Peptides against a protein of PDB entry 3S8F. Designs and how they scored, part 91

Target 1, 157 residues: chain A of PDB entry 3S8F
Amino acid sequence: VLTLFVAVPSLMTAFTVAASLEFAGRLRGGRGLFGWIRALPWDNPAFVAPVLGLLGFIPGGAGGIVNASFTLDYVVHNTAWVPGHFHLQVASLVTLTAMGSLYWLLPNLTGKPISDAQRRLGLAVVWLWFLGMMIMAVGLHWAGLLNVPRRAYIAQV
Target 2, 166 residues: chain B of PDB entry 3S8F
Amino acid sequence: DEHKAHKAILAYEKGWLAFSLAMLFVFIALIAYTLATHTAGVIPAGKLERVDPTTVRQEGPWADPAQAVVQTGPNQYTVYVLAFAFGYQPNPIEVPQGAEIVFKITSPDVIHGFHVEGTNINVEVLPGEVSTVRYTFKRPGEYRIICNQYCGLGHQNMFGTIVVKE

## One batch from the design tools (peptide; made by RFdiffusion4, then SolubleMPNN)

Design b2_p14_2_s3 (from b2_p14_2, 6 letters changed)
Fold by OpenDDE base, seed 5:
Structure b2_p14_2_s3 (fold): chain B 157 residues (1-157), chain C 166 residues (1-166), chain A 14 residues (1-14)
Amino acid sequence: as target 1 above (157 residues)
Amino acid sequence: as target 2 above (166 residues)
Amino acid sequence: GVLLMVNEAFLEAE
């Protein structure tokens, strides 16, 4: 009940963020239905990180609704599915947002811009992190569906 | 300029909100459809049954492991299982193949898990509550019970066995 | 829906 209660406002928030991104992309010269996406500053790790976090949060959020469903939760509860959900929410969105925040915050606090090398490294870090999280998340969700137990070092599957 | 920007933002927000609302209904419809068409594999929760965890070991159906398996019909059994730190009682649980087994599981101490490998039996066991699970083992053999809820120092070693006899 | 389908598949395999 609690999860479902917050699902609607969270979804609304998510799409308002998307709207802001669309607006920003269009201001940067993006045209068409999807052209605004390409126009976003994908060369900035401070931007890329939280956006990737948001992308990871989408399936995680959907999973939250699944977990809150009585019938569906019976399938996934206390299986590897649950850690998969957590890693999408915490290790993806929260962590990537934190990482992205640092890429913005530190240069502003120090008054010194990051070097090009640091920028490229930052991009590599956040993309690799995202990739790793997605691989792990898919694996954990899949394992959960195969009834791999949570909090156990053994599994029949 | 600020006013124009504000109006533009509002327009995009309205569009996305409309989209979000539409998608919400789509998701609800999809969930409803799947729930309506797929009914297998769901074990409904029974009525809340309570027990005193402080006395469950001394009196009642869980007190004697030798009497834990009760035949309730020609092909029906009730098994009174204790999940405790750190194991299960009785262990092994011996049941006939093809019989309908009703597990009545409770805990005298802390919350445990009751996850039976090779089955869809996966429930949490709360002190003071009785978890009821109904299952029919179609294949003979040994089924491992795994505790999938952290219950203390010995959690990782907390296993049981169900032996299904031909 | 996917969860239910997978669950059914496992149950049928038992």
Scores: peptide ipSAE 0.007, ipTM 0.768, DockQ to the pose 0.016
Fold by OpenDDE base, seed 1:
Structure b2_p14_2_s3 (fold): chain B 157 residues (1-157), chain C 166 residues (1-166), chain A 14 residues (1-14)
Amino acid sequence: as target 1 above (157 residues)
Amino acid sequence: as target 2 above (166 residues)
Amino acid sequence: GVLLMVNEAFLEAE
């Protein structure tokens, strides 16, 4: 089985989304190599949440390649590395995407826009969530490399 | 204009696709390099060995914990270990320092883990399969075995000990 | 084709 071939569609999808973000940013007046990023609607939690999820997915995806390697998986399998990986994938990307979707969906379902206070609160929530996930993920990956076992309350001294 | 937008989108998509493929190759190359230069700590998978989990406690090399440690040659031992709900057998596992130890690990009940602290020994133990791990303990002392695969209500208390004797 | 070859070579190296 061509194990690592699974990474191809994933990377294609990820960078296609990135391309869409770049295009959108440029349409919003962003110019240059990085100016398009600043032009994106960072004041909207419905946008920020899934984008932060995507950012968390980047190291998670890279880790996925490691996890898919037979020999490298021996190093990381059933260590804290694995929870670090799927917290980036599930607790970051999936959860933040769900949060973002909710910020879009509720106003549309109720017919009422979110208040400015709700918007600011939403931004705070998604950024804090992302920050917490990144800190935890880095810690878990680090611990995993130090051979801290998964599914155990105890670790090597 | 729609046509201009279409062309722009295609250009961006092609660029990012090319980048994605390039990054894929970079990752593969890095992994390949790592494997080529750092192979000493990697335990390759051996041939799949099967066992009947329903009889493993009754007959065969796992049946008697007193006979679990078998000397197979000069400074070479095979240790037949059972991981079960909720512990390991034999416990403790006593082996000599500096000897090459081949662990043959299986389970009579559910999937367990076999994680030995202070070592790179870390395998899942499946009923009906025998996990084989080779290791040489350089330092005497006690090494704790941790179950790192959820196996039931007593999972958190499932520990074993390897005692390495001088 | 190149990707497949690289992948196979990688797998052999594992």
Scores: peptide ipSAE 0.000, ipTM 0.786, DockQ to the pose 0.024
Fold by OpenDDE base, seed 2:
Structure b2_p14_2_s3 (fold): chain B 157 residues (1-157), chain C 166 residues (1-166), chain A 14 residues (1-14)
Amino acid sequence: as target 1 above (157 residues)
Amino acid sequence: as target 2 above (166 residues)
Amino acid sequence: GVLLMVNEAFLEAE
């Protein structure tokens, strides 16, 4: 009940953030239904990281609703599905947001901007991290649906 | 100018909120569809049943592994299973093929898992509570029971076996 | 209708 109660305002918040991104993209010259996305600063790891985190949070949030559902939780509970959910929520959203915050915070704290090389490296790290997390999460969710248990080193499948 | 910007932001927020509401209904529909089309094969039959974990080994239906399998009706059995550090009793659990089996599982010590491979039986077992799972084995053979809840140093080696006989 | 369907599914799982 509590999780489902939190899900509604969380969705509202997430889509409000998306609305802010659309507004920002349109202010930057983006036009059309999706053109505003391209206009966002994809060359900045401090921007890319949190956005990728949010993208990972979408399936993770849906999974949270599943995990909170009594009948569906019976199917997925203590299977590889659960760590798959965690990796989307913690290792994707939280971690990528932290990475993005770091790319903004360190230059401001030191008073020195990051070099172009550091920026490019940061972009590579963030994108590769996201890709790895998505592969791992999809694999874990798939394994979970195949009844692979968590906290066990062997499985029948 | 500020008012114009504010109005524009509100318009985008309104659109995205409408979209979010629509997606909420889509997710609910997907959950409903999944539940409606999912064949569980396992029926949670559990009302909250409590037992004293300090005496469960000495008295009651879990006390004697030799009497753990009780026929309750035609082609119906209740199996009283203990999950303990670090194993299951009885072990093996022997049940007939095609019979409706009601597992009554509890623990005398700490929380354990009861995950039967090849089935959708997967419950946590709490000391002081009885986990109830109803299942019918359609295929004969051996089914391994795995503990999927960390229960101590021997957790990784905690296995049991269900033998389904023709 | 969807809510009723979900509710029924939860009740059957009890």
Scores: peptide ipSAE 0.000, ipTM 0.754, DockQ to the pose 0.019
Fold by OpenDDE base, seed 3:
Structure b2_p14_2_s3 (fold): chain B 157 residues (1-157), chain C 166 residues (1-166), chain A 14 residues (1-14)
Amino acid sequence: as target 1 above (157 residues)
Amino acid sequence: as target 2 above (166 residues)
Amino acid sequence: GVLLMVNEAFLEAE
């Protein structure tokens, strides 16, 4: 029970970021309950990448709570579920944030803005990465629930 | 203008914080629901038991693979299993169908995994500790034991077999 | 290269 209290500050932090996004979207002319989302700069890979990372982090965070639960951890421990969780946390959030940072950093370091072609390519890369990561993560979690072992090349299932 | 912006931010933060708390309760509820509906699949961990990994091969119940399967009751057995680099002993493990099997698993060397395919048996095996798992095989046949914890260069080929006899 | 050789040796021994 006490272990689950660790989720409280994590959720507070995560949703503070969400609050910042909502505020930003509303400043950009977004209205209503969801209109602020559409108003965000979805044409910028430096923005899209971290946001997609955040989206992947939501189920990953929920999985973290599951993994921290003694009884449920027994079910998922050392199965494909675990790498599924890791890929949502590290390979999606952290990696996409790094990618987004790169899309911001390089133009600033060089003093040259990215071309429209580069921007479009960046968007394609980020979205394809996210899509692939989600497919893999869902597959790994599913396999884990079917008791496919971690760190093994063979499974009965 | 700055004051208005700060007030707006605060309002959004409060809303999202409330949402975060609500989601926390949802997650707790989901965990509770899962536990309530899937309790039949839970194998409880045994009590903490220690063993000397340096002598486990020479003396005690793990020393002789031929004596590893011990009948403790009319339909109850204890199986003393060693997970080592890189295999299991005894191998195969022979047990009767329908009997309650208590696996006592330890390691003389490094940490290993003990994952039995076709079952929910999945535990880590630590040197100096005894892992206890209770299981009843309902179907006869061969069940493969897989090491799912990296234990060295031969990890990927570390397999055992449980043979369940009719 | 050395690790691969050692790995192969372990695999062959099993």
Scores: peptide ipSAE 0.000, ipTM 0.779, DockQ to the pose 0.007

Design b2_p14_2_s4 (from b2_p14_2, 7 letters changed)
Fold by OpenDDE base, seed 1:
Structure b2_p14_2_s4 (fold): chain B 157 residues (1-157), chain C 166 residues (1-166), chain A 14 residues (1-14)
Amino acid sequence: as target 1 above (157 residues)
Amino acid sequence: as target 2 above (166 residues)
Amino acid sequence: LVGLMVNEAFLEAE
């Protein structure tokens, strides 16, 4: 009965993180409604990766409300919708956060900064990963709505 | 400076909290709207019914696939289906077009899925529990049953068929 | 939200 209340602290946390990003961007000289976004360190894969994870988590979280609904779950449960959801949550947020953490951790552990080439490669990796995850997630959610079953190699055409 | 910063932070936090709550209400409203307008497409679970998975093959309504389809009234049938590793019983399931079919599905072994293509029938089948699904087939033909819950090495080949007769 | 919670509880109880 209290299932939907889980969305409250989740959304509070999500938007608190977003507020922190806005604050950081404004401290870095960003102004206006969107200028703070541009001011964030988009040249650092250690920053970009978890932020992209957060972006993927938004639709995933919205879908989580659907999945948690008793009645709406009958529509989506054990369809391709579910893999779409957890790929956003795990393969996007968790994985990208881990990637970002690695980009921060390795330089600190080795005492050596990453090279510019490594930085650029890192940016390419996380952006391509995010793009791939988004494409796949949209496809899986769409397929799920078309009643494509989960854990099956075949579906009605 | 510090006071100004504090006020700014509080304003941002309050703003984002308000926005989060607003979005929550939007999502809830969307759910409410969906439920209000699409209730006919939702098949809620019935009351929990239990069965002994160790004896379900030997005695009871699931024991004989030849007796699995039971007419319970005019244009009403109950079908006792077993989902097992790796298939369904009976197979095929033969039912009349336009009849109200109540599927009583259980498993003698592990958890399986019961997903009927072309329909909104999609339930998990747990050993010891009976899944009840009510459906009326409007179109004659064959409907494939797909196991959408991993149940072992033969999971990918676990299919059944519902034959709807005119 | 309360309405939906009540609805879910009702549906689950059936």
Scores: peptide ipSAE 0.000, ipTM 0.788, DockQ to the pose 0.017
Fold by OpenDDE base, seed 2:
Structure b2_p14_2_s4 (fold): chain B 157 residues (1-157), chain C 166 residues (1-166), chain A 14 residues (1-14)
Amino acid sequence: as target 1 above (157 residues)
Amino acid sequence: as target 2 above (166 residues)
Amino acid sequence: LVGLMVNEAFLEAE
């Protein structure tokens, strides 16, 4: 009940953030239905990380609704599906947002900007992290649907 | 200028909110579709039933593993299962193929899992409560019971077996 | 959504 209660305001918040990104992209010269996306600062790991986190949060949020549904939860509860959901929510959104915050915070705290090499490395780290999380999450959700249990080292499948 | 910017932002927000509402209906439809096309071999059959975990081993239907399988009707059985640290009783659980089985599962100690491989039987077992699961085994053979809720040092080795006989 | 929440609550209460 609580999860479903927060689902609508969470969706509203998420899409409001998306609206802000669209506005920012258009201010940066992006045009058309999707051109504003390309205009966003994809060369900045402090931007890329949280955005990738948001992308991971989309299927995770949908999964949250599934997990909170009585009949569907019976299917997925205590299977590999659940840790798949967690890895999207915590290891993707929260972690990537923290990583992005770090890329902004450290230069400001030290008073020194990051080097170009550090920036490129940061981008590589963030993208590779996201890719790894997506592979793991898809695998865990798939395994969960195949009735692979969580907290067990063996499975019939 | 500020007014124009504000109006532009509101326009984008309005569009995205409309999109979000549409997506909400899409998700609901997907859930409905999943439920409609998903076959459930296990039906929750029980209301909240409580039992005293401190006496469940000494008296009542869980006290004697030899009497745990009770025929309740033609081709219908109730199986009283205990999940404990660290195993299940009776073990093995022997049931006929094609019979409707009602599992009544409880715990005398801590919370355990009851996950039957090859089936959609997957419930948590709480001390003081009785978990009720209805299932019909269509295929003979052995089905492993796995504990998927951490219950202590021996959790990883907590297994049981259901033997379905022809 | 409120209807779904209420429905799920009743189902869980069974």
Scores: peptide ipSAE 0.005, ipTM 0.771, DockQ to the pose 0.018
Fold by OpenDDE base, seed 5:
Structure b2_p14_2_s4 (fold): chain B 157 residues (1-157), chain C 166 residues (1-166), chain A 14 residues (1-14)
Amino acid sequence: as target 1 above (157 residues)
Amino acid sequence: as target 2 above (166 residues)
Amino acid sequence: LVGLMVNEAFLEAE
């Protein structure tokens, strides 16, 4: 009940953020239905990281609704599904947002911009992190649906 | 200028609201799909049943593992199972193939898991509460019980066995 | 979502 209650404002927030991104992209010269996406600053790890976190949070949020469902929770509870959900929420959104924050914060605190090499490395880090997290998350969710137990080192499947 | 920006924002918000509505239906569809494909259509439900965890080992249906399996009908059994640190009682649990088995599971100590491999039986076992699960084993053999709730130092080794006899 | 929330509340109450 509580999860579903907070889901409403969370969804509103999510789509508001998306709207803000669209607006920003259009201000940067993006046109059309999807052209604004390309216009966003994808060359900046401080931008890319939290955005990727948001993308990972979408299926995680949907999973939250599943986990909160009485009937569906019976299927997924204490299976590998649950760790999959956690990793999308914490290890994706929270972690990537933190990482992205550092890419913005440190240059501003030191007064020195990051080098181009550092920028490229940062991009590589956040994209690789996202990719790995998505692979793991999909695997965990899939395993969970196959009734692989949580907190056990063995599984029949 | 300010008015123009306001109009633009409203337009984008309207678009995303429409998108959000569409996504809502997608999520509902996904939930429905998951429910339909990953459930056997049976969700064990029962009324809350309480027991005193401090005396459950000394008296009552859980006290004697030799009497844990009770025939309640021609093809019906009730099995009184204790999940404890660190194992299950009785162990093994012996039941006939094709019989309707009602598991009454409780714990004398801490919270445990009761996850039976090869089945959809997966419940938490709380001290002071009785978990009730109904299942019919169609295939003979051994089914491993796994504790999937951390319960202490020996959690990783906490296993049981259900033996389904022909 | 409100409808689902209400539904889940009833389900949990059973």
Scores: peptide ipSAE 0.000, ipTM 0.769, DockQ to the pose 0.020
Fold by OpenDDE base, seed 3:
Structure b2_p14_2_s4 (fold): chain B 157 residues (1-157), chain C 166 residues (1-166), chain A 14 residues (1-14)
Amino acid sequence: as target 1 above (157 residues)
Amino acid sequence: as target 2 above (166 residues)
Amino acid sequence: LVGLMVNEAFLEAE
């Protein structure tokens, strides 16, 4: 049980980021309990991408705690659950953050802002990526709980 | 105004930190609940047992597939299984229905998986170590063994069968 | 595809 206190620094970091988002949203005119969320720059793929990554990282982090538990890990180890977990961590947070960074980097490298069409395309890419990732992750976790093995093309169920 | 901004940030951080701590305890509680209510399917790990992978095929209980199934009691058996590139021995593994089976699994070559469909048996098999799993088959039939740890070119075709006899 | 073909060839040789 005490081992789980290792999660404290990670949670502190994650929720500090959330605090920053709340502050930013409120500075942008958002009010109330949830109004600050709407005030965030959802029209910018460079912002949306990493935020979606953060959202995917939440269940992934919870899964990390599960995977770190000796007893619970026995249930999920080498099943489809594991790929589900790291796709939330790597293919969601890391990848989306990289994508978002690119949407910031390229305009700065070229010295020209992206066109409106490029911006809309970027938003579409990011949201579709997130949607696909969530579908896959949910499926993998579910399959894992049904004892579908990883690294195998065949399963009983 | 900069000072006000700092105070505002601090207030939000404190709130979210409190939330984070609360969530930590929620997760701990969930784990505790799961362990308390869902222990029936848990197969505890055995003691660390070592074997020489270079001689396991030539001598000892894994050497002869025909001698792999050993009756240790009236309704108890130990099955010495080798996971190798690319298969299992013995294959098939024949055991009686309702008997308590102790699988002793090791590898002479590389790391493999031992995942038995229709059961909660799922362990990694390391050369030099013996994986021990206890299970009782309640239903007769064939149970497929799947390697779920990449072990080489033939990994995807590495299967075994457990035949449970009435 | 090349990788799969090579893999299949090795498997057949076993």
Scores: peptide ipSAE 0.005, ipTM 0.784, DockQ to the pose 0.008

